# Peptides against a protein of PDB entry 2L2L, part 18

Target 1, 42 residues: chain A of PDB entry 2L2L
Amino acid sequence: SPEERERMIKQLKEELRLEEAKLVLLKKLRQSQIQKEATAQK

## One batch from the design tools (peptide; made by RFdiffusion4, then SolubleMPNN)

Design b2_p16_3_s4
Fold by OpenDDE base, seed 3:
Structure b2_p16_3_s4 (fold): chain B 42 residues (1-42), chain A 16 residues (1-16)
Amino acid sequence: as target 1 above (42 residues)
Amino acid sequence: MEELEKRIQKLKEEIA
């Protein structure tokens, strides 16, 4: 049904939003690791 | 069905 399609689209959009939030966190963690390594080598 | 499958596929490609 149209309502089932709309529910599925909403679910996948929420999964995308959660993965985007996870990617932002992982990018910040990676940047912090690179900065710590770069400061430990000076 | 085909439009729903295409929309699911696009969202899966954005998550992967």
Scores: peptide ipSAE 0.034, ipTM 0.549, DockQ to the pose 0.076
Fold by OpenDDE base, seed 4:
Structure b2_p16_3_s4 (fold): chain B 42 residues (1-42), chain A 16 residues (1-16)
Amino acid sequence: as target 1 above (42 residues)
Amino acid sequence: MEELEKRIQKLKEEIA
């Protein structure tokens, strides 16, 4: 149904938003690890 | 990830 497709698209958009937020957190974690390694080598 | 991929695949099959 067109209504079922619209509900599925809304759910997939929210899941995409959550995965984008997770990707931002993982990028920040990786940057913090690189900075800690660079400070431990001084 | 796998559940999202399965849902995307189902949506593609319903559109085709």
Scores: peptide ipSAE 0.038, ipTM 0.513, DockQ to the pose 0.119; fails the geometry check
Fold by OpenDDE base, seed 5:
Structure b2_p16_3_s4 (fold): chain B 42 residues (1-42), chain A 16 residues (1-16)
Amino acid sequence: as target 1 above (42 residues)
Amino acid sequence: MEELEKRIQKLKEEIA
């Protein structure tokens, strides 16, 4: 139904926002690891 | 179906 399609689009938009937030956290974690390795080599 | 499938595909491409 049109209502089921609207619910599915809302769920996928929420999943997208959660995965975008996770990607930002993983990018920050990766950058922190690179910085720790660069400081441990000095 | 086709419009919903196109919207699902775009959201999958934005996550990847």
Scores: peptide ipSAE 0.031, ipTM 0.540, DockQ to the pose 0.083
Fold by OpenDDE base, seed 1:
Structure b2_p16_3_s4 (fold): chain B 42 residues (1-42), chain A 16 residues (1-16)
Amino acid sequence: as target 1 above (42 residues)
Amino acid sequence: MEELEKRIQKLKEEIA
C-alpha cells in the first residue's frame, strides 16, 4: 500500500541518518589516530 | 515497488 511504502521510506531515512552520523564519527576517529601516530613517531 | 526502489536509491546517493 502507499502507507506501507511511506513507513518503509521513513524507517530507511532514519537508518541512513544514523549511518551518516557514524561515518562522521569514524572520519574524526581516523583523523585522530593518524595525528597520534604522527606524534608518536617524533 | 518501482517507486520505493527509486526512493531507496536516492537516499543511498545522499550518503555516498
Scores: peptide ipSAE 0.030, ipTM 0.534, DockQ to the pose 0.111

Design b2_p16_4_s1 (from b2_p16_4, 8 letters changed)
Fold by OpenDDE base, seed 1:
Structure b2_p16_4_s1 (fold): chain B 42 residues (1-42), chain A 16 residues (1-16)
Amino acid sequence: as target 1 above (42 residues)
Amino acid sequence: IDKEIEELEKKIQELK
């Protein structure tokens, strides 16, 4: 139904938003690890 | 972390 399609699109948009937020956090964590390694070698 | 980033980038492409 049109309503089932709208619910599915809403769920997929929320999943996409959560996965994009997780990606930003992992990229920041990777950067923090590189910085810690660079400071531990000094 | 690099593997998890790659897997997540693939999943994001499938959701778009």
Scores: peptide ipSAE 0.489, ipTM 0.869, DockQ to the pose 0.716
Fold by OpenDDE base, seed 3:
Structure b2_p16_4_s1 (fold): chain B 42 residues (1-42), chain A 16 residues (1-16)
Amino acid sequence: as target 1 above (42 residues)
Amino acid sequence: IDKEIEELEKKIQELK
C-alpha cells in the first residue's frame, strides 16, 4: 500500500542517518589516531 | 578503521 511504502521510506531514511553518523565518528577516530602518531614523533 | 570506513561508505551508497 502507499502507507506501507511511506513507512519503508521513513525506516530507510533513519538507517541512512545512523550510518552517516557512524561514518562521521569513524572519520574523527581516524583523524585522532593520525594526530596522536604525529605528536608522538615530535 | 580504514576498511570499516570503506565498507560503511559502500553501505551508505546502497541506501541512497
Scores: peptide ipSAE 0.490, ipTM 0.870, DockQ to the pose 0.749
Fold by OpenDDE base, seed 4:
Formats: C-alpha cells, structure tokens, sequence
Structure b2_p16_4_s1 (fold): chain B 42 residues (1-42), chain A 16 residues (1-16)
C-alpha cells in the first residue's frame, strides 16, 4: 500500500537520524580520547 | 571506538 510505503520511509528516516546522531557522539568521544592521550604524554 | 565508527558509517551508507 502507498500508506505502508510512507510508514516504512518515515521509519528508515528516523533510523538514519538516530545513527547520524550516534556517529556525532562517537566522533566526540574519539576526540576526547585523543586529547586525554595527548595530555597523559606531557 | 574506531571500529564502531567504521561499522556505523557503513550502516549510515546502507540507509541512504
């Protein structure tokens, strides 16, 4: 059904949004690890 | 973390 397809597209868009938000958090966590390693070597 | 980022970047590419 066109309505089932629209619901599926909305679900995939929300999943994509959540995974992109998780990627931003992991990249910030990686940056924090690099900074901690750089400060521990001083 | 680097492996989890790579896996997540792959999943994001599959959703686009």
Amino acid sequence: as target 1 above (42 residues)
Amino acid sequence: IDKEIEELEKKIQELK
Scores: peptide ipSAE 0.490, ipTM 0.870, DockQ to the pose 0.677
Fold by OpenDDE base, seed 2:
Structure b2_p16_4_s1 (fold): chain B 42 residues (1-42), chain A 16 residues (1-16)
Amino acid sequence: as target 1 above (42 residues)
Amino acid sequence: IDKEIEELEKKIQELK
């Protein structure tokens, strides 16, 4: 039904939002590792 | 971390 399709689209949009938020967190964690390595070499 | 980032970037492209 149109309503089932709308619910599925809302679920996929929320999954996308959660995976994008996880990606931002992992990119920050990677940046923190690079900064720690750069400070340990001084 | 770099591998997990690559896997998430692939999953994000599949959801778009």
Scores: peptide ipSAE 0.490, ipTM 0.870, DockQ to the pose 0.703

Design b2_p16_4_s2 (from b2_p16_4, 9 letters changed)
Fold by OpenDDE base, seed 3:
Structure b2_p16_4_s2 (fold): chain B 42 residues (1-42), chain A 16 residues (1-16)
Amino acid sequence: as target 1 above (42 residues)
Amino acid sequence: IEKEEEELKKRIQKLK
């Protein structure tokens, strides 16, 4: 059904949004670790 | 994460 297809697209978009948010958090955590190492060497 | 994100993008494109 067109309605079942729309529900599936909405679910996959929400899953994608959560994985993108997790990826951004991990990239920020990695950058913070590199900055802490660079400040501990000064 | 990046592999799962790319799989979800492909599934969304197939359903459009």
Scores: peptide ipSAE 0.032, ipTM 0.551, DockQ to the pose 0.167
Fold by OpenDDE base, seed 2:
Structure b2_p16_4_s2 (fold): chain B 42 residues (1-42), chain A 16 residues (1-16)
Amino acid sequence: as target 1 above (42 residues)
Amino acid sequence: IEKEEEELKKRIQKLK
């Protein structure tokens, strides 16, 4: 149905938004780890 | 519509 396709697109857009938010969080976590390691080596 | 669904699926797969 056209309505089922529209619901699937909305679900995929929300999944994409959640995975983009997760990727941003993981990049920030990685940067924080590198900074902590660089401060522990001084 | 089907092309938009496939593009969204490909974007999600590149983030995993």
Scores: peptide ipSAE 0.041, ipTM 0.595, DockQ to the pose 0.101
Fold by OpenDDE base, seed 4:
Structure b2_p16_4_s2 (fold): chain B 42 residues (1-42), chain A 16 residues (1-16)
Amino acid sequence: as target 1 above (42 residues)
Amino acid sequence: IEKEEEELKKRIQKLK
């Protein structure tokens, strides 16, 4: 039904938002690790 | 993660 499609779109938008937030966090964590390694080699 | 994000975007576009 149109209502089932709307519910599925809302769910997939929330899953997308959570994966985007997770990707941003992992990119920041990786950058922090590279910076710590670069400071530990001095 | 980036592959799963792109798959979710494609599924959203098919439902519109």
Scores: peptide ipSAE 0.035, ipTM 0.570, DockQ to the pose 0.167
Fold by OpenDDE base, seed 1:
Structure b2_p16_4_s2 (fold): chain B 42 residues (1-42), chain A 16 residues (1-16)
Amino acid sequence: as target 1 above (42 residues)
Amino acid sequence: IEKEEEELKKRIQKLK
C-alpha cells in the first residue's frame, strides 16, 4: 500500500537520523579519548 | 555504522 510504504520510509529516515547522530557522537568521543591520552603523557 | 547507514539509504531509495 502507498500508506505502508510512507510509514516504512518515515521509520527508516528516523533510524538513519539516529545512526548519523550516533556516528558523530562516537567520532567525537574517540577524538576526546585520544586528546586525553595525549595530555596524560605530558 | 557507515555500512548500516548505507543499507538504510538503499532501502529508502527502493521504497520511493
Scores: peptide ipSAE 0.035, ipTM 0.574, DockQ to the pose 0.159

Design b2_p16_4_s3 (from b2_p16_4, 8 letters changed)
Fold by OpenDDE base, seed 3:
Structure b2_p16_4_s3 (fold): chain B 42 residues (1-42), chain A 16 residues (1-16)
Amino acid sequence: as target 1 above (42 residues)
Amino acid sequence: IDKEIAELEEKIQKLK
């Protein structure tokens, strides 16, 4: 139904939002790891 | 982390 399609699109948009937020967090974590490695080599 | 980032970027492209 049109209502089922709208619910599925809303769920996929929410999944996309959560995965994009996870990507931002992982990129910040990667930066923090590189900084820790650079400080441990001094 | 670099592998997990690449897998997540691929997943995001499939959701768009």
Scores: peptide ipSAE 0.513, ipTM 0.876, DockQ to the pose 0.715
Fold by OpenDDE base, seed 1:
Structure b2_p16_4_s3 (fold): chain B 42 residues (1-42), chain A 16 residues (1-16)
Amino acid sequence: as target 1 above (42 residues)
Amino acid sequence: IDKEIAELEEKIQKLK
């Protein structure tokens, strides 16, 4: 039904939002690790 | 972390 299709699209959009938020967090964690390594080598 | 970032980037491309 059109309503089932709309629910599926909303679920996929929410999954995308959560994975994008996780990616931003991991990129920040990666940056923090690189900075710690760069400060430990000085 | 680099591997997990690559896996998430691939998953995100499949969801778009």
Scores: peptide ipSAE 0.515, ipTM 0.876, DockQ to the pose 0.692
Fold by OpenDDE base, seed 2:
Structure b2_p16_4_s3 (fold): chain B 42 residues (1-42), chain A 16 residues (1-16)
Amino acid sequence: as target 1 above (42 residues)
Amino acid sequence: IDKEIAELEEKIQKLK
């Protein structure tokens, strides 16, 4: 139904937002790891 | 972390 399609689109948009938020967190963790490695080699 | 980022970037492209 049109209502089922709208619910599915809302669910996929919410999943996309959660995965984008996780990606931002992992990129910050990667940057923190690189900084720790660069400070341990000095 | 680099592998998990690559897998997540691929998943995000499938959801767009």
Scores: peptide ipSAE 0.515, ipTM 0.877, DockQ to the pose 0.694
Fold by OpenDDE base, seed 4:
Structure b2_p16_4_s3 (fold): chain B 42 residues (1-42), chain A 16 residues (1-16)
Amino acid sequence: as target 1 above (42 residues)
Amino acid sequence: IDKEIAELEEKIQKLK
């Protein structure tokens, strides 16, 4: 139904937002690892 | 982490 399709689109948009937020966190964690490696080599 | 980032970027492209 049109209503089922709308619910599915809302769920996919929520999943996309959660995965984009996770990507931002992983990129920050990667930056923190690079900084730790650069400080451990001094 | 780099592998997990790449897998997540691929998943995000499939959701768009």
Scores: peptide ipSAE 0.515, ipTM 0.876, DockQ to the pose 0.713

Design b2_p16_4_s4 (from b2_p16_4, 6 letters changed)
Fold by OpenDDE base, seed 4:
Structure b2_p16_4_s4 (fold): chain B 42 residues (1-42), chain A 16 residues (1-16)
Amino acid sequence: as target 1 above (42 residues)
Amino acid sequence: IDEEIAELEKRIQELK
């Protein structure tokens, strides 16, 4: 139904939002690792 | 972490 389709689109949009937020966190964690490696080599 | 980022970027493209 149109209502079931709208619910599915809302679920997929929420999943996308969570995955994008996780990606931002992992990119920050990667940057922190690179900085720790660069400070351990000095 | 680089592998997990690549997998997550792939999954994000499948959701768009």
Scores: peptide ipSAE 0.490, ipTM 0.868, DockQ to the pose 0.746
Fold by OpenDDE base, seed 2:
Structure b2_p16_4_s4 (fold): chain B 42 residues (1-42), chain A 16 residues (1-16)
Amino acid sequence: as target 1 above (42 residues)
Amino acid sequence: IDEEIAELEKRIQELK
């Protein structure tokens, strides 16, 4: 039904939002690792 | 972390 399709689209949009938020967090963690390595070599 | 980022970027493209 149109309502089932709308529910599925809302679920996929929420999954995408969560995965994009996780990606932002992992990119920050990667940057923090690079910074720690650069400070440990001084 | 680099591998997990690459896997996550792939999954994000599959959702778009």
Scores: peptide ipSAE 0.490, ipTM 0.868, DockQ to the pose 0.680
Fold by OpenDDE base, seed 5:
Structure b2_p16_4_s4 (fold): chain B 42 residues (1-42), chain A 16 residues (1-16)
Amino acid sequence: as target 1 above (42 residues)
Amino acid sequence: IDEEIAELEKRIQELK
């Protein structure tokens, strides 16, 4: 139904939002690891 | 972490 399709689109948009937020956090964690390695070599 | 980032980037592309 049109309503089931709209619910599925809303679910996929929320999943995408959560995964994009997780990606930002993991990229920040990666940057923090690289910075710690670069400071431990000085 | 690099592998988990690559998997997540792939999954984000499948959702777009």
Scores: peptide ipSAE 0.491, ipTM 0.869, DockQ to the pose 0.771
Fold by OpenDDE base, seed 3:
Structure b2_p16_4_s4 (fold): chain B 42 residues (1-42), chain A 16 residues (1-16)
Amino acid sequence: as target 1 above (42 residues)
Amino acid sequence: IDEEIAELEKRIQELK
């Protein structure tokens, strides 16, 4: 039904939002590791 | 971390 399709689209949009948020956190963690290594070499 | 980032970027493209 049109309503089932709308519910599925809302669920996929929420899954996408969560994976994008996880990606931002991992990119920040990667940057923090690079900065720690660069500071430990000084 | 770089491998996990690449896997997430792939999954994000599959959801778009």
Scores: peptide ipSAE 0.489, ipTM 0.868, DockQ to the pose 0.712

Design b2_p16_5_s2 (from b2_p16_5, 8 letters changed)
Fold by OpenDDE base, seed 3:
Structure b2_p16_5_s2 (fold): chain B 42 residues (1-42), chain A 16 residues (1-16)
Amino acid sequence: as target 1 above (42 residues)
Amino acid sequence: MEELEKRIQQLREQIA
């Protein structure tokens, strides 16, 4: 039904939000490690 | 990271 489809879309949007937030965190952590290594070699 | 980017793309395609 249209209502079941809307419930499924809401669940998929919440999963997408969580996975995108995790990707942003991993990118920031990677950049922080590169910066720490570059400062420890000076 | 690449597998997470693939999973995000699959979720976007399911919502569209």
Scores: peptide ipSAE 0.533, ipTM 0.875, DockQ to the pose 0.756
Fold by OpenDDE base, seed 4:
Structure b2_p16_5_s2 (fold): chain B 42 residues (1-42), chain A 16 residues (1-16)
Amino acid sequence: as target 1 above (42 residues)
Amino acid sequence: MEELEKRIQQLREQIA
């Protein structure tokens, strides 16, 4: 039904938001590690 | 990270 599709889309949007937030966090952590290694080698 | 990027792309395609 249209209502079931709307419920599924809401769940997928919530999952997308969580996975995007996780990706941003992992990218920031990776960049922080690279910067620490680059400063420790000087 | 690549598998997470693939999962994000799959979710975007399912919402469209």
Scores: peptide ipSAE 0.535, ipTM 0.875, DockQ to the pose 0.747
Fold by OpenDDE base, seed 2:
Structure b2_p16_5_s2 (fold): chain B 42 residues (1-42), chain A 16 residues (1-16)
Amino acid sequence: as target 1 above (42 residues)
Amino acid sequence: MEELEKRIQQLREQIA
């Protein structure tokens, strides 16, 4: 039904939001590691 | 990170 499709889309959008937030965190962590290594070599 | 980027792409394709 249209209502079942809307519920499924809402669930997929919430999962997408969580996975994108996780990707942002991992990118920040990687960047912070590179910055720490670059400052420890000076 | 690559597996997570693939999962995000799959979710975008399912929502479209």
Scores: peptide ipSAE 0.536, ipTM 0.875, DockQ to the pose 0.719
Fold by OpenDDE base, seed 1:
Structure b2_p16_5_s2 (fold): chain B 42 residues (1-42), chain A 16 residues (1-16)
Amino acid sequence: as target 1 above (42 residues)
Amino acid sequence: MEELEKRIQQLREQIA
């Protein structure tokens, strides 16, 4: 059904949003670690 | 991180 497909797409979009938010957090954490190491060497 | 990027790509392909 078109309505079943719309519900499935909505669920996949929410999963995508959560996984993208996790990726952003991990990228920020990694960048913060690199900056701490670069500051400790000065 | 690479596995998470692969999972994000799979989700994008399923939504399209």
Scores: peptide ipSAE 0.534, ipTM 0.875, DockQ to the pose 0.720

Design b2_p16_6_s1 (from b2_p16_6, 7 letters changed)
Fold by OpenDDE base, seed 2:
Structure b2_p16_6_s1 (fold): chain B 42 residues (1-42), chain A 16 residues (1-16)
Amino acid sequence: as target 1 above (42 residues)
Amino acid sequence: DKEIEELEKKIQELRE
């Protein structure tokens, strides 16, 4: 059904945004770890 | 469906 297709596309677009948000969080966490290590070595 | 397949591929690429 065209309506089922549209629901599926909306769900996949939401899932994509959640995975992008997780990736941004992981990158920020990694950067924070590197900064903490660099400050602990001074 | 091409749009569904492209979205599924992008989601998979972010999980790797």
Scores: peptide ipSAE 0.530, ipTM 0.890, DockQ to the pose 0.146
Fold by OpenDDE base, seed 5:
Structure b2_p16_6_s1 (fold): chain B 42 residues (1-42), chain A 16 residues (1-16)
Amino acid sequence: as target 1 above (42 residues)
Amino acid sequence: DKEIEELEKKIQELRE
């Protein structure tokens, strides 16, 4: 059904945005950890 | 469905 297809696309777009947001957060957390380790070794 | 397959592929690429 065209309506079922539209619902599936909306769900997949939401899931994609959640994974993008998670990846951005994890990259920021990783960078913060590296900076803390680099400042603790000085 | 090409749009569904492309979305599923992009989600999978972000999980790797």
Scores: peptide ipSAE 0.528, ipTM 0.889, DockQ to the pose 0.148
Fold by OpenDDE base, seed 4:
Structure b2_p16_6_s1 (fold): chain B 42 residues (1-42), chain A 16 residues (1-16)
Amino acid sequence: as target 1 above (42 residues)
Amino acid sequence: DKEIEELEKKIQELRE
């Protein structure tokens, strides 16, 4: 059904946005860990 | 469906 297809596309677009947000947070956490280790070694 | 397959592919590329 065209309505079922549209619901599936909306759900996949939401999941894509959640994965994008998760990736941004993980990259920030990793960068913060590297900076903390670099400051603790001085 | 091409648009569904492209969205599923992009989601998978972010999980790797």
Scores: peptide ipSAE 0.529, ipTM 0.889, DockQ to the pose 0.147
Fold by OpenDDE base, seed 3:
Structure b2_p16_6_s1 (fold): chain B 42 residues (1-42), chain A 16 residues (1-16)
Amino acid sequence: as target 1 above (42 residues)
Amino acid sequence: DKEIEELEKKIQELRE
């Protein structure tokens, strides 16, 4: 039905935003660890 | 459905 299609699209858009947010967090965490290690080796 | 297939593809590309 049109209503089932709209519910599926809303769920997939939410999942896409969660994966985008997770990728941004992992990139920030990786950069923070590199900077921490570089500071501890000085 | 083309819009559903495009969303599923984008989600998969972020998990790899």
Scores: peptide ipSAE 0.528, ipTM 0.889, DockQ to the pose 0.145

Design b2_p16_6_s3 (from b2_p16_6, 7 letters changed)
Fold by OpenDDE base, seed 5:
Structure b2_p16_6_s3 (fold): chain B 42 residues (1-42), chain A 16 residues (1-16)
Amino acid sequence: as target 1 above (42 residues)
Amino acid sequence: DKEIEELEKRIQELKE
């Protein structure tokens, strides 16, 4: 059904945005950890 | 469905 397809696409777009946001957060957290370790070793 | 397959592929690439 065209309506079922539209619902599936909306769900997949939402999941994609959540995974993109998670990846950005994890990259920021990783970079903050590296900076803390680099400042603790000075 | 090409749009569904592309979305599923892109989600999988972000989980790796």
Scores: peptide ipSAE 0.531, ipTM 0.889, DockQ to the pose 0.148
Fold by OpenDDE base, seed 2:
Structure b2_p16_6_s3 (fold): chain B 42 residues (1-42), chain A 16 residues (1-16)
Amino acid sequence: as target 1 above (42 residues)
Amino acid sequence: DKEIEELEKRIQELKE
């Protein structure tokens, strides 16, 4: 059904945004860890 | 469906 297709596309676009947000969070966490290590060595 | 397949592929690429 065209309506089922549209619902599926909306769900996949939401999942994509959640995975992009997780990736941004993981990158920020990694950067924060590197900065903490660099400040602890000083 | 090409748009569904492209979205599924892109989600999978982010989970790797």
Scores: peptide ipSAE 0.531, ipTM 0.889, DockQ to the pose 0.146
Fold by OpenDDE base, seed 3:
Formats: sequence, C-alpha cells, structure tokens
Structure b2_p16_6_s3 (fold): chain B 42 residues (1-42), chain A 16 residues (1-16)
Amino acid sequence: as target 1 above (42 residues)
Amino acid sequence: DKEIEELEKRIQELKE
C-alpha cells in the first residue's frame, strides 16, 4: 500500500542518517587519536 | 521501488 511504502522510506531515511552520523564520529575519533599520539611524542 | 532501492544502495555503501 502507499502507507506501507511511506513507512519503509521513513525507516530507510532514519537508518541512512544513523550510518552517516557514525561515519562522522569515527573520522573525528581517528583524527583525535592521531593528534594525541603526535602530542605525546613531543 | 526505485526510491527504496536507491536508499538501500546508499546505506550499503556507508557500511563497506
């Protein structure tokens, strides 16, 4: 039904936003570790 | 459904 399709699209859009947010967090964590190691070696 | 297939493809590309 059109209503079932709309529910599925809303769920997939939510999952997409969660995976985008996870990727941004992992990139920030990686960068923070590189900076921490670079400051500990000085 | 074309919009559903495009969303599923984009989610899969972020998990790889």
Scores: peptide ipSAE 0.529, ipTM 0.889, DockQ to the pose 0.144
Fold by OpenDDE base, seed 1:
Structure b2_p16_6_s3 (fold): chain B 42 residues (1-42), chain A 16 residues (1-16)
Amino acid sequence: as target 1 above (42 residues)
Amino acid sequence: DKEIEELEKRIQELKE
């Protein structure tokens, strides 16, 4: 039904936003780790 | 459904 389709699209959009936010956090964490290691080797 | 398939594809691309 159109209502079932709309519910599915809303759920997928929410999951997409959560995965985008997770990717941003993981990239920031990785960059911070690389910087910490680079400063510990100096 | 094209919009559902595009959303599923984009979510999968972020999990890889």
Scores: peptide ipSAE 0.530, ipTM 0.889, DockQ to the pose 0.148

Design b2_p16_6_s4 (from b2_p16_6, 9 letters changed)
Fold by OpenDDE base, seed 5:
Structure b2_p16_6_s4 (fold): chain B 42 residues (1-42), chain A 16 residues (1-16)
Amino acid sequence: as target 1 above (42 residues)
Amino acid sequence: DKEIEELKKKIEELRK
């Protein structure tokens, strides 16, 4: 039904936004680790 | 459904 399709699209959009937020956080954490290691080796 | 398949594909690409 149109209502089932709309619910599925809303769920997939929410999941996409959660994966985008997770990826941004993981990239920031990775960069912070690299910077910490680079400063500890100086 | 084109929009549903495009959303699934984008989610899959972010999980790689």
Scores: peptide ipSAE 0.565, ipTM 0.897, DockQ to the pose 0.147
Fold by OpenDDE base, seed 4:
Structure b2_p16_6_s4 (fold): chain B 42 residues (1-42), chain A 16 residues (1-16)
Amino acid sequence: as target 1 above (42 residues)
Amino acid sequence: DKEIEELKKKIEELRK
């Protein structure tokens, strides 16, 4: 059904946005850890 | 469906 297809596309677009947000947070966390380790070694 | 498969592929690439 065209309506079922549209519901599936909306769900996949939402999941894509959640994965994009998760990736941004994980990258920021990793960068913060590296910076903390670099400052603790000085 | 091309658009559905492209979305699934993008989600998979972000999970790696």
Scores: peptide ipSAE 0.565, ipTM 0.897, DockQ to the pose 0.148
Fold by OpenDDE base, seed 3:
Structure b2_p16_6_s4 (fold): chain B 42 residues (1-42), chain A 16 residues (1-16)
Amino acid sequence: as target 1 above (42 residues)
Amino acid sequence: DKEIEELKKKIEELRK
C-alpha cells in the first residue's frame, strides 16, 4: 500500500541518518586518539 | 521501488 511504502521510506531515512552520525563520531574519535598519542610521545 | 533501493544502497555504502 502507499502507507506501507511511506513507512518503509521513513525507516530507511532514519537508519541512513544514524549511519551518517556514527561515521562522523568514529572519525572524530580516531582523530582525538591520534592527537592524544602524539602528545604523550613528546 | 527505485527510492527504497537507492536508500538501501546508500546505507550499505556507509557500512563498508
Scores: peptide ipSAE 0.562, ipTM 0.896, DockQ to the pose 0.145
Fold by OpenDDE base, seed 2:
Structure b2_p16_6_s4 (fold): chain B 42 residues (1-42), chain A 16 residues (1-16)
Amino acid sequence: as target 1 above (42 residues)
Amino acid sequence: DKEIEELKKKIEELRK
């Protein structure tokens, strides 16, 4: 139904936002690790 | 459905 389609699209858009947020977090964690290693070597 | 398929593909690309 049109209502089922709309619910599915809303669910997939929310899942996409969660995966984007997870990717941003992982990138920030990686950058923080590199910075900590670079400061520990000085 | 084209929009549903495009969303699924975008999610899959972020999980790689």
Scores: peptide ipSAE 0.565, ipTM 0.897, DockQ to the pose 0.146

